Peptides against a protein of PDB entry 7UQJ. Designs and how they scored, part 6

Target 1, 160 residues: chain A of PDB entry 7UQJ
Amino acid sequence: PELYQNFNITPPRGVLFHGPPGTGKTLMARALAASCSSDERKITFFMRKGADILSKWVGEAERQLRLLFEEAKKHQPSIIFFDEIDGLAPVRSSKQEQIHASIVSTLLALMDGMDNRGQVIVIGATNRPDAVDPALRRPGRFDREFYFPLPDVKARFKIL

## One batch from the design tools (peptide; aimed at target 1 K56 I99, target 1 (a further copy) G59, target 1 (a further copy) K95)

Design b1_p8_8_s3 (made by RFdiffusion4, then SolubleMPNN; from b1_p8_8, 6 letters changed)
Fold by OpenDDE base, seed 1:
Structure b1_p8_8_s3 (fold): chain B 160 residues (1-160), chain C 160 residues (1-160), chain D 160 residues (1-160), chain A 8 residues (1-8)
Amino acid sequence: as target 1 above (160 residues)
Amino acid sequence: as target 1 above (160 residues)
Amino acid sequence: as target 1 above (160 residues)
Amino acid sequence: MPLYVVYD
């Protein structure tokens, strides 16, 4: 919230952190939360994993997303961090189960319903930005994207 | 372990992470440890700093290195991460104190004595690969090197 | 700079990052530097290690600290990142060498002399916040502290 | 202290 307010930037509703695993996306999200908080003004950091939402909340994932956003709104300023958001929001394909499509639709609606004056930031992290439904990457949603490079992809390939 | 096993690559006895400070070398080592572990098979992560070994174990550094490798072998699969390994293994110079030479010699012997069938990986991290004794960078020791570039400042600017 | 300006928070002169080794404190400091910079307004990131200042600048450490702060002030907006600040500023004990006490005193004076209107942020990183001289943790110095938890190993396993 | 509250 305040980070973006200081820039006179309308805080993006969503920021997409993308890059290979272990590039510090989750770490960065936590650090942003920490950096934006003070002794006087703590930021509430909500963390969810895309796959966990799908796997743990079969049939209730939509409701859990709604509750998460409501809770985040209640505890403003807040960050909702979705780790592995590609697990929550796979690209819409003709073969995609209706369940995934419904969850994605709910997330879209929740992000669209977010007031830019609200101090709720959504951060999505993914290793596969191209596996994230493009609808989430549109303006007013995850409209800012940050690449977390591999420490030289060549360096990682050589560990293998 | 599993990471290298999946590649049918004989796990290098040692991997050298090099690059500017704060490029995530330590984070990567921890990430690799985490990534290679499962609920069924946890990887034990041992962490030491080169300078700490020299400063804290005056006269016992060799013994402490031996114990570290023994403990790592006992708790396989394991990663031994030496942060700032240049502090442990400065380049052999005619001006090198006998203490440093002895510690380096012990580390060399420990790496040479490591069975490739053992699930012990040694990761050295340094900001100064050229300050690491070249003997450590030979085959069968730290024979794989990974450069950690500064995360392109441009890539980070896109996070805002 | 801009991060704190957006909060209408007088930027703390110092922020202490603390947490276990390899939790990405250094990476975060660099990320904050990158995040607060733009194409129009680059943040200059100065990095030093506490132990390096002590070891490399025997008898000149105080002067080097002064020069560092002057350079940071000249290149505003800037971040001075002290990695392993506990190595620079060990807790004052009756057994502490006069050299360490003098360096700590210089750092204290430099932080006290920092204009809050200046766009110089000091970030200290430590694995041992309790090993940092408490005088550095007072208001007007490192008065904000951020804990960097170990990335939950479970959280990393679920990235695969 | 962490300046943020984590809610899982």
Scores: peptide ipSAE 0.007, ipTM 0.299, DockQ to the pose 0.094
OpenDDE base, seeds 2, 3, 4, 5: peptide ipSAE 0.000, 0.000, 0.000, 0.000; ipTM 0.205, 0.206, 0.202, 0.385; seeds 3, 4, 5 fail the geometry check

Design b1_p8_8_s4 (made by RFdiffusion4, then SolubleMPNN; from b1_p8_8, 6 letters changed)
Fold by OpenDDE base, seed 1:
Structure b1_p8_8_s4 (fold): chain B 160 residues (1-160), chain C 160 residues (1-160), chain D 160 residues (1-160), chain A 8 residues (1-8)
Amino acid sequence: as target 1 above (160 residues)
Amino acid sequence: as target 1 above (160 residues)
Amino acid sequence: as target 1 above (160 residues)
Amino acid sequence: MPLYRVFD
């Protein structure tokens, strides 16, 4: 309830922040966390990088995702922020399916298992929304997308 | 052609973004990618971190660089962005040469092998341009350098 | 002397940048480095991530910290920036103490061993100041804290 | 300041 009210959004299970890297996706995800956190009510912010989960937890990535969602649920209100989520949930291609199918399937199941009444928001940040499995971008998962445009073209003219 | 026109630069093979970290080098690299991307023409943005290539791909770093450049060429127009490129191509010192010589040599060869008529731009971001092998900073490689100054001193006075 | 004058602060050994992630802590740390750097006087900027030190240097993390501080002292004036320092120096809990006690103890000793006359500043960035060992937040260590607020709530209303 | 756009 209050977490979603503080976001001024109808409670999405997941929000996809997409746009060029450095556009402040990670900035905004954490900005939201802090603006929803008061002295009386701390929001627990869980940050993971998609590529780090795959590389650090070979053979345990699915379990680490489950533990992360359990911990987020235990520490409500909470935000799970996946930075570079395209590294975790690449579009299912035949060659990648063999490597990533279980992880993507686990993340899908975890997002589907989130109670909308829970004060857990999942934020995925990506540079490549098209590289994120479309199954994650469906209603009840990352069903809201925020584009982070480049800082004004004016910044470009100072560098060119 | 169009990628270079959209950059308003004579077609460099490589551009070095240097300046203090967090100054928006990664932001700008991706800003350029998105500003050159239209609905009709997507620019493929490949991001790699120098230190990650060395640490993740021990014994395969050279191959991963080759594959990256092949993939970028296949998906033209494209940007290859090396974040923290000083971690990939340290200045050749006798002690580092034994560890990094093959990787640096591979990157040099790949940049030299880029057809200037191809719509592939390489952007290297570093905090330490002096820590990047001077061979990479020669004409036909990272031959343009953009300094990212600190955000205005005005931002400093709000925090101090 | 001059490094501290350029910071307009009484010489802290360490400064804790805390606030929501992406609020520009890393940006500001590096902004300070470059604003204190002139053409005549380069400040050496050492960046490390807390979690990377733990994960990359298993069994050598203490030695890598010592080497980092020695190198910073050798290259004065310098800034040592620990990004995500909460990943390096978690609050001592019985379960974490066994894993992190030696690293935290090493960092404490290194900060205590810094000569205030040296032109070395340590900046720690964290999203969770409460997750940083309180021993690091004492006088003569990270004795100054700068809160990085979210970019104005006005930015939030444009996204909602 | 970065401009942000919500996509519905």
Scores: peptide ipSAE 0.000, ipTM 0.194, DockQ to the pose 0.030
OpenDDE base, seeds 2, 3, 4, 5: peptide ipSAE 0.000, 0.000, 0.000, 0.000; ipTM 0.212, 0.194, 0.185, 0.385; seeds 3, 4, 5 fail the geometry check

## One batch from the design tools (peptide; aimed at target 1 K56)

Design b1_p9_1 (made by RFdiffusion4)
Pose (drawn by RFdiffusion4):
Order: C-alpha cells, then sequence, then structure tokens
Structure b1_p9_1 (pose): chain A 160 residues (1-160), chain B 160 residues (1-160), chain C 160 residues (1-160), chain P 9 residues (1-9)
C-alpha cells in the first residue's frame, strides 16, 4: 500500500469483461474466486447474477444494492462479480421503467459517489458492453475493460 | 442581505450540476462538503440519493423528503446535495408509477416553500439534464445550472 | 349576478390554466386572490395544491375534499383553486395508486353535484395538461381552458 | 398500505 501511497494514486478497482459468448469471462471470474479462497488472506467474493436484486416492492432493489455494497465495506478484502451486468444496469432511457434507471443511478452513487466504497473490486461480465450505461464505463467505476476475443490459432491450440 | 434588498431580488438557493461523466460534479460537491466543515461558522451538509428516500409504504417517501427539508431548516445554514437527481426526480409521466411523480411534486412544493433568505442551498448533479423534470429546472427551484464540460487544454494541463 | 343572469350564460364549473413552466399561472391565481383582498361574502378564495390534501389515511383526503367543497357552498360566491392539479388528479391506470384514484372518483362526483346557478368556480393549474385524468376534462367539468404561452417581444419588454 | 412495483419484462 506504500507503493500506491508513494504517489497520490488509488488502484484501479473496476474491470468490465466483455467479448463474444464462450470466450472465458465467467471462467476467468470463477478462477479468480477459486484463487481468492486459497491464498489464506480473506478476499470475500460476492456473486451476483443479472438483476438478482429486482423486487416487487418500491425501493427494495436499491436497498439490496446498498446492502451488498455495505456488506462489502464490512469485510475490506471483498470482491463483487456482476454476471450479465447489461441486464442489471442498462442504458438509462426515458421510455423504459424507473426501476431500471433508479438501479443504475444507485449503482453510480455506490461506485463513485460522495462516500468512499472501500477496497471493493467490482467486476462485470457482459456480452453487450454498449448496453451498459456509459456513465458506468469511466475510471473510478470500471476503470479497465478486458476484451476477451474469440481465440486465435495459438490460443485455440493452447485451449485444446 | 441589504444588497439583496436594495435590488429587489432573492439570492439563488438552487444549483444543478450537469455535464459528461467524470468532469467534476461529485468532486466539487465533495470539496464543498469539506469546506462546510472547517471554518468558524458551520454549514451543514445533507447528502441524499434515491435509496434513502424511496419507501414501500404509502406516504413515506414524501415524509422522508419533508423530514430532510425540515431538518435542514433547523440547522439553518445548510446545503442539501441530491446526487443522480434524475433518478430521484425524473420527468413526470402517466406511464410510470405514481411514486416518482409524487416525489417530484413534493420536491417542487418543498422548494417553493423554503426559507427565502439563502439559508438552505439545494445542489443536484444529474449527469443528464433532460431526464430531470422541467418544473424543477425553472428559476425559483434550481436557479443556476453549472455546466461542467470536458476540459480543454489549459484545464487538462492544470488537472494533470 | 344582476347583470350576468339577464342573459342566460352559465359560469364555468371548471376552468383550467395550462402552459409551459414559468409563464405566470400561479401569478394569475395569486392576483385573483388579491382581488379577494376585498370585503367578505364576495369571491371567497381557496388556495389548495396537488399535495396537502392526500394523506396516509384512507378517508381524510376525500373527506377533506368534500369538506372544502362544502365550505365553498357555505359561502355561496366562492372560488376553489387547485395549483398543480396533475398532482391531485393524475391519470387513472393500472400503475396508479388507489388513494389518488379515489380522489379523482370523489372530485368528479363533487363537480357533477355542483348546481346550475353557478356560484362556486373551480380553477385549476397545470404545466402538463395531458397528465391530468381525462374524466375531469369532459363536459360539465374542467372544460374552458386558458393557454399560457411563453411571452412574445412586447410581453417580455413589459415583464422586464 | 404497502406499495408495489409493476414489473414488465
Amino acid sequence: as target 1 above (160 residues)
Amino acid sequence: as target 1 above (160 residues)
Amino acid sequence: as target 1 above (160 residues)
Amino acid sequence: TPLTTVLTT
């Protein structure tokens, strides 16, 4: 931590996995979760699939998001993987419902808002990155974007 | 206050920060929240978002807004910051649930019934200005609209 | 009435001020209420809003609306003004609440209960006219309309 | 009286 405090830098804590289907996005997330449970320092893994938080009550989806990010603050070494994040956080449109834009606005305020979110890495896997809200694709929330391509010749050889 | 009585004008009590993502809106609100808590006279910063207002009960979201504005009047030199305000106050629509139009109507009434001395300042950052209701964006509610643009060369040099 | 009842032209049961925001609709009702700064028993003015009638309970909103209309009949020549009548009477649909729908179901029955010898006039204001419920715009209700447009050049000169 | 959210997929 002194290396990052040597400068006035904060580490990148957000990655957006994107690429075609079957290219290794969930596999890489699974390998990262298996590696986080075997290095004897507790990096807590939070798995979230799509719109897992959707509810029929008003304001319960934003409450579940706030609870997920808070329980991430309780244990500092924690990770949040959002599988199929284009279903949870679509581009905010006036035509669609307000539960969607309200979830996106809560996710924006919880990733880079007024309060610091802690040592929480946020990973999102998507097949449709341009269905993710563009305010979620900037540094401070999903700094990096890993493009997982269809494998080339040497990579297919290695996979096989 | 005599200058604002000599000319028959009321000081603006509302600002709407708007601009592209990552241009300085939450940063300015964080710097103003740190400047509220330093000096010989204290300004109280009230931070809000859509999650700690929206409720599942009838008449509880507008009651939380009223409690916010009454508590800010109590601590009279005050700032109220609504982040991602298009999620809290979208454009009123009949094809939406009534809770969003009811929040916008309660917010319009509470802003039209403030102290009328410049004591409670209301600051909102929408990232998208068209999504916010046009009744809130008229002078009397959110008087000033600060456009935080993408920085030009001298601004990028100063930021770097 | 000695003059206007000679010709049998009935006064309107419901007159609707509609227009863009900031066009002076609340000023006209405030100026008509200052024309109620006159002696008693003539042009009693009631200033209500799309809020501060609707409540947590199930009967105080309709009971209070019936009482407002009864106090309007008690002082015979009287005017009821509903500012932001889309807040009191939104569009009834299947995303609509039950309390607003019953407020509309009682306001309609109270406007059809108003006698032909027109001594209670109900003026209502809105910035979004096709967001008020369609039933109050039917004949025998809010049927005469006043459009309040943005000012032209001479009008802006007089305002300045 | 609780409020409910209408969801459309």

Design b1_p9_1_s1 (made by RFdiffusion4, then SolubleMPNN; from b1_p9_1, 7 letters changed)
Fold by OpenDDE base, seed 1:
Structure b1_p9_1_s1 (fold): chain B 160 residues (1-160), chain C 160 residues (1-160), chain D 160 residues (1-160), chain A 9 residues (1-9)
Amino acid sequence: as target 1 above (160 residues)
Amino acid sequence: as target 1 above (160 residues)
Amino acid sequence: as target 1 above (160 residues)
Amino acid sequence: MPLYRKIDY
């Protein structure tokens, strides 16, 4: 929270956490949620996994996204965390175009429909930022990106 | 490595990190690798995702597992981290029995074949410990389990 | 960063990350640094290990701290991360009083001398918050504290 | 590239 105030950085509606697997993206999102929760003001943390929304809610994914954003708005201050968001919002140019196009379009509309003054923060985590639809990475959506490097330990983490 | 030595804890052959998504399982594995790496003694960190081994190496998964363990032995001290190990070693009773049975059998044999004195630690991470073959959770394999709870949002991040 | 703006939380001059070893304190600090860096505005991340400042700069530690803060001010927006800050700022009542007293006094003065509008954030990480001089934990210094719990051991660490 | 400049002294 305070890091952004010191740097006079306007809060994004959406934040993309990207980096290799196991760089703490999801842990960071949870730690941010916990850090902003006081005894007087608890933040509600909503978590969804991108692949789960596609697989469990085939044909209902759009409705489930709408319900998620409505519930987050009802319980603000809140964080919506999309883990593996590349699974939910693949690049539109992939051969599974139609089902993904409607889900991405719905997510775009929901991101755009968030009031800038809304106490709802969206965090997307991905290991493959290039697999996320570029439309989600535009201003007013996931317009801030956080690279989670592998802990740059001079130790040879040979990821073979 | 040194953390376990300093605490007079015999290094497990295998450690199962289990808990909900985004509880820092992979992060902990990396942090352990980093903490045990001095400038004098670098640990080699091997990472594999369970689902990727099944999908990318159809028909070669057993060979790839053998090569991974051989390479880890060659580069000891080393950590083999299996992310989403439930994807690699599903419960034997699932309908996709034959392909999974051989991979699980190979992983069992590789775990059993690790010398106790080997400076190779295997860490498996899963969100679904009950979806991992119980044979992997027996002594001499993933015989130590670490549950990663959701950072209890009641964890007083006292932002004073 | 943005979570704090949305919650109208004044940015601390200093944040203390405390918790057991391997709880992700250092990674959180790095991820926060990465998070505040856009392509247009990169944050400079300075890292020092408390024990290294004491050991490598015996007799020069005060000067090195001053240089660090000056360099951080010159390269703002910046983060100064002290890993193992308990090694740098031991409790004044410990028998190694004189050398530590001057270093702690210098760090106190440097923390106090940071302009509230300065785009320099100080993050201290420790495994032993009680080993850190309480004077550093007062308002205007490390006045915010984040506990990094062990993934709660109420989880079945079945050390089988 | 890391989004932060690490200065290791």
Scores: peptide ipSAE 0.000, ipTM 0.221, DockQ to the pose 0.064
OpenDDE base, seeds 2, 3, 4, 5: peptide ipSAE 0.000, 0.008, 0.007, 0.000; ipTM 0.170, 0.218, 0.170, 0.364; seeds 2, 3, 4, 5 fail the geometry check

Design b1_p9_1_s2 (made by RFdiffusion4, then SolubleMPNN; from b1_p9_1, 6 letters changed)
Fold by OpenDDE base, seed 1:
Structure b1_p9_1_s2 (fold): chain B 160 residues (1-160), chain C 160 residues (1-160), chain D 160 residues (1-160), chain A 9 residues (1-9)
Amino acid sequence: as target 1 above (160 residues)
Amino acid sequence: as target 1 above (160 residues)
Amino acid sequence: as target 1 above (160 residues)
Amino acid sequence: MPLERVIEE
């Protein structure tokens, strides 16, 4: 929150880190958390994987998301980092589409419910920004995007 | 190895990573190593600094380079990463020029002696590509160059 | 600066980035600089190497450190990044220990002299956190530490 | 297991 208040920026409820795998998205999220933590005020860093949200929490994913946001709120200032947030995208089944739709809907509601004064930042990381539900990329959600380029993809073409 | 085999590219004996400091040259080299490693086939990553080759191995640098290449060959597939390879460049003394010339000559011979079938990739990183001995940049040595730009500050403007 | 003011966090005068070489410490520091830069407010990124402080500035290192901090203050908001800050550690000579002690003492004084309102962040990067003078790691100096793990190769296996 | 065997001196 306050990071963004000083820049006269409405704090993004969410930041989408996107780019090829291993471009340091998770590392950056952790570094932001560590950078904002003092001895007096530690930032709590919550990490979840999109695929784990679907697979580990079958039938309870929505509840676990709510609990995560509640815990993040309780431990403010906090960062919720969703690694592989594109992993919330349904795999190739209608049943998974429904499950995905419910989970994404819950995540949207939780992000929409974040008070702008709340010191909870949500960071989503993905290798596939186009696989992230467009609803998550709306204003007041993951409304800021950061591309993690491969260290010069153009110059990589000369190495490969 | 397989990275270049699949592209039908004669594996460069050496790749020069150049660009401003902290542009991720070393990280990319490690990432390439990790990317080419499978569960079945781990890549061995050897790291040396150009300055350390000159300073730590005073009088034995040539032997240590030979041993490094032998170990890299023994532990194929492997990457030899020379960080700050421009640090092999002589400092402003004729005595250092001779020492440099011997070390560089040894490195040239070792790179020239790499069998194209060898799964040893040499990566040199430098902040000063123009300070790297031109002989190292010849075909069959560091014959591929990769510029690491500063992380494009323009891409970050979309986060703020 | 403003990042920390908003969180009611006494801005750390310094952050220590430590971890194996090539884990992206320098890249992260540059990334933090660029992250905090807007179109209206560019962060100035100053970079020095610990080894260069000792070797290039023989007899003038203290003065150069003062000038660096003055320039960083003049160009606020700024980051001073000390790469290889463990390179300030004395080499195995009593003469180097004295030189080190003087340089480190100057750095301590400069960090202690940073006004909490100052928009100067100091980041030290090291591969050897235990080789960093403990005095630099005291409150009001490099009072925050961030470990850069090797890119967790396990996490990459799920992406490939 | 780390994919890389890092031999750093």
Scores: peptide ipSAE 0.016, ipTM 0.352, DockQ to the pose 0.064
OpenDDE base, seeds 2, 3, 4, 5: peptide ipSAE 0.006, 0.017, 0.000, 0.015; ipTM 0.274, 0.219, 0.182, 0.395; seeds 2, 3, 4 fail the geometry check

Design b1_p9_1_s3 (made by RFdiffusion4, then SolubleMPNN; from b1_p9_1, 6 letters changed)
Fold by OpenDDE base, seed 1:
Structure b1_p9_1_s3 (fold): chain B 160 residues (1-160), chain C 160 residues (1-160), chain D 160 residues (1-160), chain A 9 residues (1-9)
Amino acid sequence: as target 1 above (160 residues)
Amino acid sequence: as target 1 above (160 residues)
Amino acid sequence: as target 1 above (160 residues)
Amino acid sequence: MPLERVIEF
């Protein structure tokens, strides 16, 4: 949170956390939420899994995404965290590709519909950034990507 | 980073990560640095250990701290990470208490001297937040504290 | 490793971290390595994926496991971390079941061959503890299990 | 060396 103000960086609507398994992506999202909550200001954390979006919400995934974003907006400040967002990747069936396209297009529309003044951040986490639909990685969506490297304990380094 | 702008939270000068060993504090600091760097914007990560500040820089610790903060300011945006910041706690010698007081007062002055517009964040990590000098935990310094819980408290008692 | 010495706890030969995705299993393994490393004593962290053991080392997996354990012994103190160790689970082919049995039996022998005086810890991480071969979970192997709960299992929560 | 990821902590 504080890094962006100090860095004069406009907060994205969405942040993609990517990196090898166990690099702390999910923990980071939670710690960021905790780090932004105070006794006076609680952050509402919403969590969904990418695979659950495709599998548990068969036929209702779009509606559930809309409801999620509405609830996040209603309970500002808030974080929507999509864990395993690469789980939105289509399975090799034409039916799942259509479902994927539908869900992804809904997510795109919801992210595009977020007011930049809104206190809603969307975080996606993946081990496979290349499996994330490139449309989600465009400006105004997950337009910031954060690589979670394996721990390198250099006393001084520039992180890319 | 973005959470603070979205949440209209003024970034602290310092953030204290505290919690049991193995909670990911150090990894989180690095992941935050990585999570603030992009291809276009690299974060310079400076790391020091609290114990090294007392032991490796005998007689020069204050100067090295000043140089560290100057280098961090020169290489903005940057993070100064003090791992094991509780290692600044005086060992039971009057000489070390004096050295501690001197080093801590220098660190206080450096943190107080940071412009809120500066793109320098200071992160301290400790397993012993109560061993951190309370003066470091005041507003404008490490005025945000983040508890890193164990994923399982039961796992702690079996591992630790 | 050093945690156990510091606490006068005999280090297990193997520790199984299990729990839902994103509970910090891999992070904990790394944080344990980091928390046990000092300037004077670095922990060498070796990482392998269970799936990679089966897929990348086709016909050489046993040899590569032996080499891994030898290198870990040579670079003590060390952690061997098997991420997604449930990826050793046989896929539904008799050929893969034979490959599994061979690789698992080699891993069993390597774990059984670890001297308790060695500063090598083996950590397995899984989302599916019941998919781990029960022989790996016996005394002298992964004889300690740590459940990593979700910090909050709720799809929605307020973080304080 | 067949060591994919050696990290010194």
Scores: peptide ipSAE 0.000, ipTM 0.192, DockQ to the pose 0.074
OpenDDE base, seeds 2, 3, 4, 5: peptide ipSAE 0.000, 0.010, 0.000, 0.008; ipTM 0.257, 0.301, 0.183, 0.372; seeds 2, 3, 4, 5 fail the geometry check

Design b1_p9_1_s4 (made by RFdiffusion4, then SolubleMPNN; from b1_p9_1, 7 letters changed)
Fold by OpenDDE base, seed 2:
Structure b1_p9_1_s4 (fold): chain B 160 residues (1-160), chain C 160 residues (1-160), chain D 160 residues (1-160), chain A 9 residues (1-9)
Amino acid sequence: as target 1 above (160 residues)
Amino acid sequence: as target 1 above (160 residues)
Amino acid sequence: as target 1 above (160 residues)
Amino acid sequence: MELKRVIEF
């Protein structure tokens, strides 16, 4: 938030970090949180794994998301980091539509309900940006995308 | 720097990143530099390896440190990142006292001579905080310490 | 290992990660280990710093290398990561030939003695690929090299 | 760079 405030830029509600595994997405999110944290203004960093929200919060995922955003708002400036957000908000596939649709709709509503003046940044990290519901990638949501390249995509094909 | 200025916080002169190898200390320092860099206000990131200052700058280490701090001041806002700072400023062992003592004293003087209003942050990274001269860890020097834990192997299995 | 098995590719015995400091070489090696680690097949990640083998294992470096490779074989699939491998196996300079030559020869023999069917990957990381003994860079040893570029400062401005 | 709290849930 404050980095963007200093530049008179409306902070994006959401930032999507995408790129191959181990490119430092989580580390960058932590670095952002830490860089924005001062003695007076410590950023609260909330970390959730997308798959954990689906698996651990079965039947309460929407409630847990609301609580997370409420806590983030209460402790602003804050960063909500969703690791593996493709696990939380997969592209609406017909087979898993109902449960995933409700989580996606809740997350959409929570991101849309954030005041642009709110000091809450949402960072989603994924290895598969195309597996993230396109509705989350619209302006006012995850409207900034950051590619974490492998240093050499060809090099990883040789490593992997 | 600017993050701290915007909060009316005197930036720490120095920050010690400590933790096991491969916890991303260097990547974090770079992420800090990048996060504080805007199109208008780019942070200049200076990186030096502690052991390289001792080995490559034999007899000129003090001069090279002064030049580094002068360049950092000239290009502020700036970050000076000392990787493996325990190699630059080891705990004063009786056997290597003279050359190491002069480098340590120079670094101490340079950190003490930084105006608190200066937009220069010094980051030292080490795997062994106890191998860093305690004089560098005093208030007004590396007065902030950040532990980079190994993500619990389980936690990293959850992050990757 | 399993990635290579899935592609019916003989895993390289050794992979050299080279590039400027803080490009994430160690993080990538850890990410590879984690990405190849499943719930059923966890990769064992061994990390050693090249300079530490020379300095800490004085007179036993060869034995410690053998033990490391034995443990890696015992715990396969495994990754042996040598950070700053230029410190372990510097280019054969006439002045330090004997001790370094024995370590280099031992490492060469250990890499040559790895069955291609073994699920042990050796990753060497260096900032100076030209400082690594060319004998280690031959086929069947560190026969794959991966450059870790500094993310272009502009590319990092796109990542933040 | 001080994370006030890393709340891992």
Scores: peptide ipSAE 0.014, ipTM 0.246, DockQ to the pose 0.086
OpenDDE base, seeds 1, 3, 4, 5: peptide ipSAE 0.007, 0.010, 0.005, 0.000; ipTM 0.297, 0.256, 0.290, 0.204; seeds 1, 3 fail the geometry check

